# Designs tried in a protein design run: peptides against a protein of PDB entry 5JNO. Part 48

Target 1, 112 residues: chain A of PDB entry 5JNO
Amino acid sequence: MVAKFQPPPEYQLTAAELKQIVDQSLSGGDLACRLLVQLFPELFSDVDFSRGCSACGFAAKRKLESLHLQLIRNYVEVYYPSVKDTAVWQAECLPQLNDFFSRFWAQREMED

## One batch from the design tools (peptide; made by RFdiffusion4, then SolubleMPNN)

Design b1_p17_4_s4 (from b1_p17_4, 7 letters changed)
Fold by OpenDDE base, seed 4:
Structure b1_p17_4_s4 (fold): chain B 112 residues (1-112), chain A 17 residues (1-17)
Amino acid sequence: as target 1 above (112 residues)
Amino acid sequence: SEVDERVRAARERLRAL
């Protein structure tokens, strides 16, 4: 029997926690990027640090997976209900998320 | 508040993913 997926506690935001992030956000796309950083800090860890973690054996993936995007979208919809429309999500949030994430790693690679 | 209700609903959806 396969266990039902349960999001880890660190992905559970309270109204107050979400409001703090929203107060710093300029748009739905900006909110999405800030949620990305807050919910998934492991995606921004250095490869050397991640690779050096013999305790967890976790290989940090430099990829935004569908689950990450679904979790982010779920919270963005609270303050930006228009994101419920897939076309709006793809036009306003996804490009900003991808650009933010790709630029982060591109910059880090140039510094190496 | 309305926002509180939306957040609660969002958390419930999250658990169902």
Scores: peptide ipSAE 0.244, ipTM 0.805, DockQ to the pose 0.022
Fold by OpenDDE base, seed 3:
Structure b1_p17_4_s4 (fold): chain B 112 residues (1-112), chain A 17 residues (1-17)
Amino acid sequence: as target 1 above (112 residues)
Amino acid sequence: SEVDERVRAARERLRAL
């Protein structure tokens, strides 16, 4: 059984780290996708799924969970306060996140 | 700064999840 997800210290961003990501982002949706990669690299590696998190005991799954999205949204709100509105979050960020994640794994399945 | 404070608040929310 997989333990409840607990964000390890490596998932926390400093102000400088967040600013660096924001400076590379073209939009709130783009920022969300970049945060997905930076906060949860284990979602993009088969090796990371088997090892899990040594700090919290969580074994990452190949799916975007509600908790992942909530964590990303916390940081997006810093520079895009409009995503506090759920309608804006669902229109500007969620489609980009889901599309990016699904396309990534679809491409990898073709290489396997 | 305002941004620094907002980032700090976001990290605190993250730890509370």
Scores: peptide ipSAE 0.257, ipTM 0.810, DockQ to the pose 0.021
Fold by OpenDDE base, seed 2:
Structure b1_p17_4_s4 (fold): chain B 112 residues (1-112), chain A 17 residues (1-17)
Amino acid sequence: as target 1 above (112 residues)
Amino acid sequence: SEVDERVRAARERLRAL
């Protein structure tokens, strides 16, 4: 069984830290992707941190969970209040996040 | 600042998740 993700307290961004990321961002969707990398680098690691079955060697698939998305959205809303609207979040941010994440792992799979 | 306040609010929401 894979343990539920718990957000690390060290990733509670300060205003200055968030501003730095925002200054590098081109849009709300871009900001979301940058936050994904900054907050959850473990999702991009080849190391299996799962507490899965050691006997069968099953490794948990890297995936974006609801908690990850909620955390990211919480910060995006600071500079892009429009994403409080679910329709805007789903149109502007979620596709960017999913595409970015999927492309990353698809590329890694081809390289291996 | 306004941004500082919004960030603080965001942090508070994070703790509630």
Scores: peptide ipSAE 0.234, ipTM 0.799, DockQ to the pose 0.021
Fold by OpenDDE base, seed 1:
Structure b1_p17_4_s4 (fold): chain B 112 residues (1-112), chain A 17 residues (1-17)
Amino acid sequence: as target 1 above (112 residues)
Amino acid sequence: SEVDERVRAARERLRAL
């Protein structure tokens, strides 16, 4: 039997920690982007994991997965309950998340 | 508080993923 997924402690924000991020946020979409950076700093890292294993050629993928989005959405809902509506989530948060993430790496690739 | 309860609920949803 497969063990149930347990988020690591770094993904479990307290009310105070979430409040601090919210206080810095301009909107639900901005909150989502700040949560993305705060919860998943590894998605913005230049670390090349392929160097550790030439035999398997493993490289960490730099993409937003459904799990990342669901984790972020769960916290955004605390202060922006309207994102429980999928249409609102797709209109207010997802475009900002995708644009922010894509622009970040596009800019980095241009500088390399 | 209500926020504390919402955060707790969010954590529970996270564990269910």
Scores: peptide ipSAE 0.212, ipTM 0.787, DockQ to the pose 0.022

Design b1_p17_5_s1 (from b1_p17_5, 6 letters changed)
Fold by OpenDDE base, seed 5:
Order: sequence, then C-alpha cells, then structure tokens
Structure b1_p17_5_s1 (fold): chain B 112 residues (1-112), chain A 17 residues (1-17)
Amino acid sequence: as target 1 above (112 residues)
Amino acid sequence: SFVEELLAFLDEWLAEQ
C-alpha cells in the first residue's frame, strides 16, 4: 500500500488556512504561487547561510526544489484535482511558480 | 509582515499577466 503523502508538521495547513488561500486564488497556478509564499517565505529572503561561515563554502541556491514543489502540488490537488496529471501540473502550475519566483529575484537584483 | 509584502508583490505580478 502506498501511503498518502503527509506534509511535515511545519508545513501542515489546516483546512481553514488552505481555504483562505484558495479564496484569494483565481487559478491553480495562482494558488500554487500563493502556497509558495505562505509555506516557504524563507525562499524569498536574502538570508545567506554562508555569511556567517566563509569556510564551509555553502551557498544557498535560489531554486525551487522538488520537495517544495511536491508539497505545493499536494495542496493544489485538493481544489484542483486535475494537477494530479503531471502534464497538467507542468503546463498550468510549474511555469507560474518558476516565472513568479524568477521575477521576484530579478526584481530584487535590479533594485539592489 | 514579510508574507504580506510577498503577497502584494504576487498580486502586482499577476495583474501584469
């Protein structure tokens, strides 16, 4: 039996919290972006973990990792079950996520 | 809050689409 995906406790949204986000969303792609902001605000921070440690060489990458995307997709599926289809996810949500995330950092780099 | 600012940015970006 394949166990149903369970988000880590720190990324567990209540039904009410998710509903609130959905109510502000106009599409699955919109919902995905809002979930990105709500679940992973740290991805939008200029926090450099290597700032305090130059010796470790650790550099935070400004990218959406598979685990982030999986969590977002699982929540989007609740109200947009069509994204269970990978083709739909890749056509409707993933481009929106990538474009939004890229636009944010492009904007930040321009303003700095 | 930081999240609120991010959401504002998102809404602005969405309006441009």
Scores: peptide ipSAE 0.715, ipTM 0.957, DockQ to the pose 0.869
Fold by OpenDDE base, seed 3:
Structure b1_p17_5_s1 (fold): chain B 112 residues (1-112), chain A 17 residues (1-17)
Amino acid sequence: as target 1 above (112 residues)
Amino acid sequence: SFVEELLAFLDEWLAEQ
């Protein structure tokens, strides 16, 4: 059995912080992308934008790993319970996340 | 801030979809 997923302390959002992001979102897919930006800004830079946590040993890479996606999905489920269905998650949120992330780095590569 | 720039990029990308 796999232990229950728990986010590292630096990636925990309060209810108020999550609500602010939700209020800016137009859909579950939009919310997912905004959560990606808010939770993992270090994935969008070669510079370390970690929030000072030295205890967890986390090192961000230029890829959306399963733990990133699971954490985002957990927050999206709070306001969009339908994404608990894997088919809905894969249709509404996952493509948006991947396309947004890929588009960002594609643009950056063109500017370099 | 960097996050604000990323959110601006996101909004621009969403508008193009």
Scores: peptide ipSAE 0.713, ipTM 0.957, DockQ to the pose 0.856
Fold by OpenDDE base, seed 2:
Structure b1_p17_5_s1 (fold): chain B 112 residues (1-112), chain A 17 residues (1-17)
Amino acid sequence: as target 1 above (112 residues)
Amino acid sequence: SFVEELLAFLDEWLAEQ
């Protein structure tokens, strides 16, 4: 059996912290993007990923790694169980994550 | 803060959807 995914301590949210983010979210996709910002703000910086993550290891600059997405999905599933279905995840959350992340960097590149 | 600026950008982006 595959072991249950455990987030590294630096990415462990309490129920109260997660609830606060959920209360600010209007959908599973919105929640996913807010989790991306809250958990991995370093992905939006020109500074290399410096947070010690025993599970993530090396992450490409300006790239959403599979482990980042899996961690976000795990939290989204708490309040939106439907994203356990891969088709729902790929239709409702993953496109918003990718579009938001890409739009951010596209805008930053235009400001250079 | 940086996170607050990111959330503001997110809200702006969401409003355009």
Scores: peptide ipSAE 0.712, ipTM 0.957, DockQ to the pose 0.864
Fold by OpenDDE base, seed 1:
Structure b1_p17_5_s1 (fold): chain B 112 residues (1-112), chain A 17 residues (1-17)
Amino acid sequence: as target 1 above (112 residues)
Amino acid sequence: SFVEELLAFLDEWLAEQ
């Protein structure tokens, strides 16, 4: 038996908090990006990751680590069960997450 | 707030898609 993934307490959303984000989302990919912003705002700053789960990307603040993606996927799955299929996750959500995150940092690099 | 600015950036990016 495999244990269900449990988010660290600092990344635990209430049903009401998650629903609020969902109500603002138009798709699973949109929801994934909104969750990225809400759960991991520190990944969008020049401040070193020093709070929360160190295993979620302590050393690589400009990369989306596997634990970030898994946590986001678990929340997206609540309202978009189709992302349980890895092929759907990789086609509908993962590219949008990577594109959005890359676009942000590309913009920052150009402004520096 | 910083999060609100990030969400605004996201909405801008989504509008371009």
Scores: peptide ipSAE 0.715, ipTM 0.957, DockQ to the pose 0.862

Design b1_p17_5_s2 (from b1_p17_5, 6 letters changed)
Fold by OpenDDE base, seed 2:
Structure b1_p17_5_s2 (fold): chain B 112 residues (1-112), chain A 17 residues (1-17)
Amino acid sequence: as target 1 above (112 residues)
Amino acid sequence: SFVDELLAFLDAWLAEQ
């Protein structure tokens, strides 16, 4: 039996918190991006917004690591079960995450 | 807040799609 992924306590959302984010979302890809912002704001800043999660290990700045993506996908699939299919995840959510994240840093680099 | 600014950026980006 394969164990389910368990998010670190610092990144656990209650059902109510997740529902609130879902209510703001128009699609699975939108939800994924909103979860990225809500869960990992430290990835969008040179300032340390980390919650001190030792279980997450070191994450390179300005990169979406596999653990981040796995955690986001786990929350997205609660309301969008189709993303359990890897092909759907890679077509509907992953490109949105990458494009959004890249666009943010591209803009930040222009402002420097 | 910083998160609010990020969400605003997200909404603006989504509107361009």
Scores: peptide ipSAE 0.714, ipTM 0.957, DockQ to the pose 0.863
Fold by OpenDDE base, seed 3:
Structure b1_p17_5_s2 (fold): chain B 112 residues (1-112), chain A 17 residues (1-17)
Amino acid sequence: as target 1 above (112 residues)
Amino acid sequence: SFVDELLAFLDAWLAEQ
């Protein structure tokens, strides 16, 4: 049995903050990527400038972990309830997240 | 800001799709 997911306080968004991101989004996959950028900018940096959660021990890594994905999914489902279905999440959001994240680092590695 | 640069990168990537 999987315990109920509770986001670290550092990655908690208010309804107003989430709405601002949604207003910039064109789809669930787009929203997911924008949430990735807004919630975890440290995943896109060579230096981790975001402090990890002292309460839960969470530390950002330069990879998309299940905890990151679950948090993003929880926010996406507020405006796109269909992503509660795992098949929909895996078809409409997860590939976009992975492709975007991989594209970023692939380009950065070419420039270094 | 760094986030703004990331969002610009995202928008450019989305435009290529």
Scores: peptide ipSAE 0.714, ipTM 0.957, DockQ to the pose 0.856
Fold by OpenDDE base, seed 4:
Structure b1_p17_5_s2 (fold): chain B 112 residues (1-112), chain A 17 residues (1-17)
Amino acid sequence: as target 1 above (112 residues)
Amino acid sequence: SFVDELLAFLDAWLAEQ
């Protein structure tokens, strides 16, 4: 039995905080995108080392990594338990997340 | 705030869908 995924403290949402985001959401995919923005705003930043190590020179990559997605999925599952099914997650949430994230950076690259 | 700007972008994108 796999232990329940526990987010790092900086990504721990209270029930009230999550509820507030849910109240603003129209669907599971929408909720996923809002969680992406709220939890990981650094993924949308041009600032070097926004989430990384200044000592090693690591900067956050402009891509959605498995850990980001798992965290988002865990919160989405609270109100949309069907996303526990990988097929549902891949159909309802992942495309929205990827499209939104890609659209953001595509626009930013055109403006730069 | 930056988050508010991102949320505004999200809402605008969603409106296009």
Scores: peptide ipSAE 0.717, ipTM 0.958, DockQ to the pose 0.862
Fold by OpenDDE base, seed 5:
Structure b1_p17_5_s2 (fold): chain B 112 residues (1-112), chain A 17 residues (1-17)
Amino acid sequence: as target 1 above (112 residues)
Amino acid sequence: SFVDELLAFLDAWLAEQ
């Protein structure tokens, strides 16, 4: 088990799995984005709940939820302890996570 | 795999930063 926190079983990474992701990462923000992809690939699914509904005008804005961010942060802290500081997390990781996630969906919207 | 495609997208995005 990696770290002292206890994530849900479906989001547990072995030490080897986490190390492999870390070895591919160049920064804490990079690691955070890679963890986002590895832990929550379902957030990148092409499923749109508002698809086909033009009458309601509802457009779901995709955003990263607190639970997702907390789990990612917990793993990032293993190799980048500085992100335990909220200011560091908000400066180094959150912007990259949000930008990456937004860029993905912006591109998808252009392709549709 | 789907994850591999996402990682490829990530790498491409990172290269633009």
Scores: peptide ipSAE 0.718, ipTM 0.958, DockQ to the pose 0.854

Design b1_p17_5_s3 (from b1_p17_5, 6 letters changed)
Fold by OpenDDE base, seed 2:
Structure b1_p17_5_s3 (fold): chain B 112 residues (1-112), chain A 17 residues (1-17)
Amino acid sequence: as target 1 above (112 residues)
Amino acid sequence: SFIDELLAFLDEWLAEQ
């Protein structure tokens, strides 16, 4: 059996912390984006990823990697169990994550 | 804070959807 995914300590949210983010969210996709901001703010910075993530290892600059997405999905599933279905995840959450992240960097590039 | 600015950007983006 595949072991249950355990987030690195720096990405471990308490139930209270997660609940606070959920209370600010209007949907699973919204929650996913808020989790992206809260868990991985370094992905929105020109500064290289400096957090000591033992599980993530090297992360490409300005890229959402599989481990980032899996971690976000794990938290979203707590309040939106339907995203356990890959089709639902790919329809409701993944497009919003990608669009939000891409829009951020597209805007930053125009400001240069 | 940086997080607050990111959340503000998110809210603005969501409002356009």
Scores: peptide ipSAE 0.715, ipTM 0.958, DockQ to the pose 0.864
Fold by OpenDDE base, seed 1:
Structure b1_p17_5_s3 (fold): chain B 112 residues (1-112), chain A 17 residues (1-17)
Amino acid sequence: as target 1 above (112 residues)
Amino acid sequence: SFIDELLAFLDEWLAEQ
């Protein structure tokens, strides 16, 4: 038996908090990006990761690590069960997450 | 807030899609 993934306490959303984000989302990919912003705002700043789960990307603050993606996927799955299929996750959510995150930092690099 | 700015950036990006 495999244990269900449990998010660290600092990344545990209540049902009401998650529903609020879902109500603002138009798709699974949109929801994934909104969760990225809400759960990991530190990935969008030049400040070194100094709080939360160090295993979730302490060393590479400008990269989406596997634990970030897994946590986001678990929440998206609540309202979009189809992302349980890895092919759907890789087609509908993962590209949008990567494109959004890359676009943000590409723009920041141009402004510096 | 910083979160609001990030969400605004996201909405702008989504509008371009």
Scores: peptide ipSAE 0.713, ipTM 0.958, DockQ to the pose 0.862
Fold by OpenDDE base, seed 5:
Structure b1_p17_5_s3 (fold): chain B 112 residues (1-112), chain A 17 residues (1-17)
Amino acid sequence: as target 1 above (112 residues)
Amino acid sequence: SFIDELLAFLDEWLAEQ
């Protein structure tokens, strides 16, 4: 588990796991999206988050909640410390996350 | 796996940027 912060046990990544994701990432925004996929795959399915985790209290179906974003940001900060600046996070990572997530559901709705 | 499919979609989306 990464030592700089303490995520909930369900969302802990080892240093090796995080490094593997980072190695596939081209930017902080890219890393953020990959972390979104790895940490919260349930957000990309019709299964409610509460089915997988009743303790965290997540109830959103097709939107990124603040706690999702906070966890992702914490991991991104390990390799992109500039995102500790909220302005940088909002300019570089948050738009990528929102666009990617929205594109996924838009694509899925079109294909269904 | 489901994760692999999501990552494939991500890579496809990134390539369009």
Scores: peptide ipSAE 0.714, ipTM 0.957, DockQ to the pose 0.864
Fold by OpenDDE base, seed 3:
Structure b1_p17_5_s3 (fold): chain B 112 residues (1-112), chain A 17 residues (1-17)
Amino acid sequence: as target 1 above (112 residues)
Amino acid sequence: SFIDELLAFLDEWLAEQ
């Protein structure tokens, strides 16, 4: 058995923070992308990113890992319970996340 | 801020879909 997934402290959102993101979102897929930006800004930078500690530097990765996706899905489920169904998650949210993330880096690579 | 720039990019991308 796999233990219940819990977000690391640096990726914990309060109810108020989550509601603010939801209020800006038009769909579950939109919400997922906004959560990606808010939770993991370090994935969008080639420069070291500090989270919660000015002395700590985090290397950015151009990869959406299973833990990133699971965290996002957990928050999306709060307001879009239908994404608990894997088929819905894969149809409504996962393609949006992948396309958005890929488009960002495709543009950045062209500008370099 | 960096987050604001990312959100602006997201909004632009969504508008093109």
Scores: peptide ipSAE 0.714, ipTM 0.957, DockQ to the pose 0.857

Design b1_p17_5_s4 (from b1_p17_5, 5 letters changed)
Fold by OpenDDE base, seed 4:
Structure b1_p17_5_s4 (fold): chain B 112 residues (1-112), chain A 17 residues (1-17)
Amino acid sequence: as target 1 above (112 residues)
Amino acid sequence: SFVDELLAFLDEWLAEQ
């Protein structure tokens, strides 16, 4: 059997918190990006955040690692079960995440 | 807050899509 993924406590969302984010989202890709911002704001900052993953250690800045993506995907699946299909995840959510994240840092690099 | 700023940036980016 495959064990259900359990996020570290610092990245656990209650049903109410997740619903609030979902209510602000227009699509699975939108939801994914909002989850990225809400769960991992440290990836958008040069400031060290106290929020870390006990299982993965220090989160790499400016990089979406597999654990970040898996955690986001798990939450997205709650309301968009179709993303359980890797093809759907790669078509609907992953490009949005990568484009948004890259766009942010591209602008920041130009400003610095 | 910083998160609010990020969400604002996200909304702006989404509007361009």
Scores: peptide ipSAE 0.718, ipTM 0.958, DockQ to the pose 0.856
Fold by OpenDDE base, seed 1:
Structure b1_p17_5_s4 (fold): chain B 112 residues (1-112), chain A 17 residues (1-17)
Amino acid sequence: as target 1 above (112 residues)
Amino acid sequence: SFVDELLAFLDEWLAEQ
């Protein structure tokens, strides 16, 4: 038996906080992107990720690590249980996350 | 705030989809 994934304390959302984000979301992919922004704003800045959770990716400023994605997926599952299916996660949420994240940095690199 | 700016960017991106 495998223990359930538990987020670090700094990334623990209350039910009310999560519901607020859900109320602003129109889909599972939308919710995933909003969670990315709310949970890991440091991934969108020049500040080292080591300020937050070192276990989630020490120096990867411009990369979504597996632990980031797993944490987001766990919250998305609360309101979109279909993403428990890996095929659904990879079709509905993961492409949205990657496209949004890459679009942000692509724009930043072109503006410098 | 920085988060608000990121959310605005997200909404702009979503509107283009």
Scores: peptide ipSAE 0.714, ipTM 0.958, DockQ to the pose 0.862
Fold by OpenDDE base, seed 3:
Structure b1_p17_5_s4 (fold): chain B 112 residues (1-112), chain A 17 residues (1-17)
Amino acid sequence: as target 1 above (112 residues)
Amino acid sequence: SFVDELLAFLDEWLAEQ
């Protein structure tokens, strides 16, 4: 059993917006990564969000939390209902999300 | 845009898989 989850207002996608992302996706894992980028660009930027406070040393969050993953999964299951199965989610989408996110920061840390 | 750059990075990463 999976509890019904409603996205916060700032992470709501219309059917048209979701369809546009789906049309660019080749798989459930691909869709998950595209949703990660579209919904949570702040997870990929220290510079843009650290400028909010030059004095406090603020740094953007660099981890995928349960809320992020649950939101992405909810949208993915609209077009890939098999991800309602946790085993499928963990095999098809979660590794792609983690690998993509890790690859981004690994490359960025080497270039800085 | 920043999102477009991220999507470009994603496409590059996917092509390497």
Scores: peptide ipSAE 0.718, ipTM 0.958, DockQ to the pose 0.858
Fold by OpenDDE base, seed 2:
Structure b1_p17_5_s4 (fold): chain B 112 residues (1-112), chain A 17 residues (1-17)
Amino acid sequence: as target 1 above (112 residues)
Amino acid sequence: SFVDELLAFLDEWLAEQ
């Protein structure tokens, strides 16, 4: 059996913390983006981050890696079980994550 | 905070969708 994914301690949210984020979210895709901001703010910074994912060992700047996405998906599934279906995840959450992240860096590059 | 600014950016982006 495949072992359940366990987030690194620095990315472990309590039920209360997750609930707060959910209460501010309008959809699964919205929740995913809010989780991205809350869990991985370093991905939005030009400064190299010392705190990172212990499992991935490396973090490409300005890139959403599979491990980041899997962690976000795990939390989204708590309140939106339908994203367990890969087709739903790819239709409802993944495009919003990528578009939001890309939009951010596009704006930053334009302002430089 | 930086996170607050990111959330504000997110809200603005969502409003445009």
Scores: peptide ipSAE 0.717, ipTM 0.958, DockQ to the pose 0.867

Design b1_p17_6_s1 (from b1_p17_6, 9 letters changed)
Fold by OpenDDE base, seed 2:
Structure b1_p17_6_s1 (fold): chain B 112 residues (1-112), chain A 17 residues (1-17)
Amino acid sequence: as target 1 above (112 residues)
Amino acid sequence: SEEAAFERLIQELLEQL
Protein backbone atom coordinates (compact mmCIF):
# COMPACT_ATOMS: atom_id res chain seq x y z
CA MET B 1 0.00 0.00 0.00
CA VAL B 2 1.42 3.35 -1.09
CA ALA B 3 1.30 6.04 1.57
CA LYS B 4 -0.51 9.27 0.80
CA PHE B 5 1.83 12.17 0.18
CA GLN B 6 1.63 14.81 2.88
CA PRO B 7 3.09 18.25 2.32
CA PRO B 8 5.38 19.77 4.93
CA PRO B 9 3.54 22.14 7.29
CA GLU B 10 5.05 25.22 5.63
CA TYR B 11 3.52 24.16 2.31
CA GLN B 12 0.02 23.31 3.50
CA LEU B 13 -2.91 25.27 2.12
CA THR B 14 -6.38 25.37 3.60
CA ALA B 15 -9.34 24.66 1.38
CA ALA B 16 -10.23 28.35 1.48
CA GLU B 17 -6.72 29.44 0.48
CA LEU B 18 -6.64 26.97 -2.38
CA LYS B 19 -10.09 28.03 -3.57
CA GLN B 20 -9.01 31.66 -3.63
CA ILE B 21 -6.09 30.78 -5.91
CA VAL B 22 -8.34 28.62 -8.09
CA ASP B 23 -10.80 31.48 -8.48
CA GLN B 24 -7.97 33.56 -9.92
CA SER B 25 -6.91 30.81 -12.32
CA LEU B 26 -8.08 30.19 -15.88
CA SER B 27 -6.62 26.69 -16.32
CA GLY B 28 -4.66 23.96 -14.62
CA GLY B 29 -1.43 25.40 -15.95
CA ASP B 30 -2.36 28.86 -14.73
CA LEU B 31 -3.22 27.42 -11.33
CA ALA B 32 0.11 25.59 -11.23
CA CYS B 33 2.06 28.80 -11.80
CA ARG B 34 0.09 30.69 -9.16
CA LEU B 35 0.72 27.85 -6.72
CA LEU B 36 4.43 28.02 -7.54
CA VAL B 37 4.52 31.69 -6.52
CA GLN B 38 2.46 31.16 -3.37
CA LEU B 39 4.14 28.00 -2.10
CA PHE B 40 7.76 28.64 -3.01
CA PRO B 41 8.61 32.35 -2.91
CA GLU B 42 12.19 31.38 -2.02
CA LEU B 43 12.68 30.13 -5.58
CA PHE B 44 12.24 33.71 -6.80
CA SER B 45 14.70 35.23 -4.35
CA ASP B 46 18.25 36.40 -4.99
CA VAL B 47 19.11 35.55 -1.40
CA ASP B 48 22.13 33.33 -1.05
CA PHE B 49 21.07 30.89 1.63
CA SER B 50 24.69 29.97 2.32
CA ARG B 51 25.14 33.54 3.45
CA GLY B 52 22.71 32.88 6.27
CA CYS B 53 24.04 29.45 7.14
CA SER B 54 27.81 29.09 7.35
CA ALA B 55 27.43 25.62 8.83
CA CYS B 56 25.80 23.98 5.82
CA GLY B 57 26.91 26.32 3.05
CA PHE B 58 23.80 25.45 1.08
CA ALA B 59 23.06 27.65 -1.90
CA ALA B 60 19.63 27.33 -3.46
CA LYS B 61 19.66 26.71 -7.18
CA ARG B 62 17.23 28.31 -9.56
CA LYS B 63 15.49 25.11 -10.59
CA LEU B 64 12.20 23.34 -10.00
CA GLU B 65 12.81 20.06 -8.21
CA SER B 66 10.66 16.94 -8.07
CA LEU B 67 9.33 17.76 -4.63
CA HIS B 68 8.17 21.21 -5.75
CA LEU B 69 6.44 19.78 -8.79
CA GLN B 70 4.82 16.98 -6.83
CA LEU B 71 3.36 19.39 -4.29
CA ILE B 72 1.98 21.66 -6.98
CA ARG B 73 0.51 18.72 -8.88
CA ASN B 74 -1.22 17.43 -5.75
CA TYR B 75 -3.05 20.72 -5.30
CA VAL B 76 -3.86 21.09 -9.00
CA GLU B 77 -5.41 17.60 -8.97
CA VAL B 78 -8.02 18.77 -6.46
CA TYR B 79 -9.71 20.93 -9.08
CA TYR B 80 -8.27 19.39 -12.25
CA PRO B 81 -8.36 15.61 -11.75
CA SER B 82 -7.20 15.04 -15.32
CA VAL B 83 -3.63 15.93 -14.34
CA LYS B 84 -3.49 12.60 -12.52
CA ASP B 85 -2.69 11.39 -16.01
CA THR B 86 1.03 12.00 -16.42
CA ALA B 87 0.63 12.79 -20.10
CA VAL B 88 -1.85 15.55 -19.26
CA TRP B 89 0.40 16.92 -16.51
CA GLN B 90 3.36 16.99 -18.89
CA ALA B 91 1.37 18.62 -21.68
CA GLU B 92 -0.75 21.15 -19.79
CA CYS B 93 1.10 22.10 -16.60
CA LEU B 94 4.83 21.30 -16.74
CA PRO B 95 5.59 23.38 -19.84
CA GLN B 96 3.80 26.39 -18.37
CA LEU B 97 5.58 26.02 -15.04
CA ASN B 98 8.99 25.74 -16.66
CA ASP B 99 8.32 28.58 -19.07
CA PHE B 100 6.99 30.84 -16.32
CA PHE B 101 9.97 30.15 -14.08
CA SER B 102 12.48 30.56 -16.90
CA ARG B 103 10.93 33.80 -18.11
CA PHE B 104 11.08 35.21 -14.60
CA TRP B 105 14.79 34.66 -14.21
CA ALA B 106 15.55 35.68 -17.77
CA GLN B 107 13.94 39.06 -17.13
CA ARG B 108 15.61 39.41 -13.74
CA GLU B 109 18.98 38.88 -15.39
CA MET B 110 18.20 41.63 -17.87
CA GLU B 111 17.54 44.09 -15.04
CA ASP B 112 21.15 43.84 -13.87
CA SER A 1 10.67 49.15 -4.24
CA GLU A 2 12.18 45.80 -5.12
CA GLU A 3 9.14 43.99 -3.75
CA ALA A 4 6.80 46.10 -5.85
CA ALA A 5 8.90 45.42 -8.94
CA PHE A 6 8.75 41.70 -8.19
CA GLU A 7 4.97 41.75 -7.86
CA ARG A 8 4.59 43.68 -11.10
CA LEU A 9 6.84 41.22 -12.92
CA ILE A 10 4.94 38.23 -11.52
CA GLN A 11 1.60 39.72 -12.53
CA GLU A 12 2.88 40.49 -16.00
CA LEU A 13 4.16 36.94 -16.44
CA LEU A 14 0.90 35.47 -15.16
CA GLU A 15 -1.04 37.55 -17.67
CA GLN A 16 1.16 36.17 -20.45
CA LEU A 17 0.31 32.53 -19.73
Scores: peptide ipSAE 0.546, ipTM 0.917, DockQ to the pose 0.115
Fold by OpenDDE base, seed 1:
Structure b1_p17_6_s1 (fold): chain B 112 residues (1-112), chain A 17 residues (1-17)
Amino acid sequence: as target 1 above (112 residues)
Amino acid sequence: SEEAAFERLIQELLEQL
């Protein structure tokens, strides 16, 4: 049996918080994108925010990692159990997440 | 403000889903 994934405390949503996001969502893919914004605002922050340390050269990566995707999927499954099927997750949620995230940064780079 | 611009962009992108 696979152990239940437990998110870190900073990414733990209450039932009420999750329901509020769900009430604003029209689909599983829509919910996934809204969760992305709410759970990981740091992924949408300016690159200059991470450049505060010139000595260490730290720069935040503008990409969705496995942990981000896993956390989002776990919450989406609560209201859209069909995404437990990997094929459904890859067809309905992943493309929308990637497109949403890439469109955000494409527009930000264009406005610079 | 920068925060307002961010919120407008996010809302626009969400409406395009």
Scores: peptide ipSAE 0.546, ipTM 0.916, DockQ to the pose 0.115
Fold by OpenDDE base, seed 5:
Formats: structure tokens, sequence, C-alpha cells
Structure b1_p17_6_s1 (fold): chain B 112 residues (1-112), chain A 17 residues (1-17)
């Protein structure tokens, strides 16, 4: 199948890659979390761009931004068209994404 | 390794969904 959207080149998944993720997913929310990991590994990195820089004032924030969520939603919609409804997206995917991301960093903080 | 630890944690969290 072909996507009806064109994400930025750096966030493109082949049909085979997307299918593989879908095959591993049990729900739209599950798929969303798996896409989060695949598309944005940098969000799970300990790398701090402000490290060693006291003058730039840059502070890395561990949050899911609109662009991240939109890209994930676009891919989820391919196999779960119901998430085109904002209410469904907010009920089925966003909470799982937020919880998953939060749990990840909570675990990392405990291990440090 | 760092990568292995990441994969283990991610897999565990995914299973908790």
Amino acid sequence: as target 1 above (112 residues)
Amino acid sequence: SEEAAFERLIQELLEQL
C-alpha cells in the first residue's frame, strides 16, 4: 500500500518497514508507541545539545512536540483510519504515547 | 551496551501497553 501523505524525507518509512511495525502492533495506540521509537530515536537519547554550553541558554525538553505527534498520527491513520477523528486520536493514542514516553524516562532516571 | 539496554527497556515498556 501507498501512503496518502508525504512526510519529510528524514522521517519516511518504506511500506515494508511500516508493515513490519503494524504486524507487531496490537492496537492503534500500540502502533503509535512503536512508531515513536522508530521515527524519533533522538527523543530517547541521553545526548544533551546544551552540554558544555553555558551561554546559549538551550534547555532540552523531554516532550512530544506537535510535529512528532502529527507524523505518528499520519502513519497510524494508514492502518487505523478512525484516528482521523481527533476525539479517537486523543482517547486511543495520545494517552498511550504520553504514558509510554513518560515511563521510559522514569525508568531511565531510576537507573541513573 | 547502551544500545542493548535501550532495546531491553523499550521491549519491556512495549509489552506493558
Scores: peptide ipSAE 0.547, ipTM 0.917, DockQ to the pose 0.114
Fold by OpenDDE base, seed 3:
Structure b1_p17_6_s1 (fold): chain B 112 residues (1-112), chain A 17 residues (1-17)
Amino acid sequence: as target 1 above (112 residues)
Amino acid sequence: SEEAAFERLIQELLEQL
């Protein structure tokens, strides 16, 4: 059994914030990608904090972890309850998320 | 600016969905 997921405080969205994103979304997959951008801007940064900050040693990660995906899914579920079904999540949201994220970095790497 | 370039890229990618 999997316990109910609770988002970390730094990734908590209010109903109003979520609605703003939903109003710009055309589908569950679209919503998922917009949530990715809004919730995890650090995943789109070339800044290596370990290089610029010896005190914290933090380095931005360029990968979608299970925590990121679960958090996004929880918010998408509010307006698209069908994603509670794993098969629907894997068909309607995950491919779009992975493609969106990979395309971003592919284009950024090409420009560097 | 870098921020403007980022926003343009994100919007372009979102339009391709």
Scores: peptide ipSAE 0.546, ipTM 0.917, DockQ to the pose 0.116

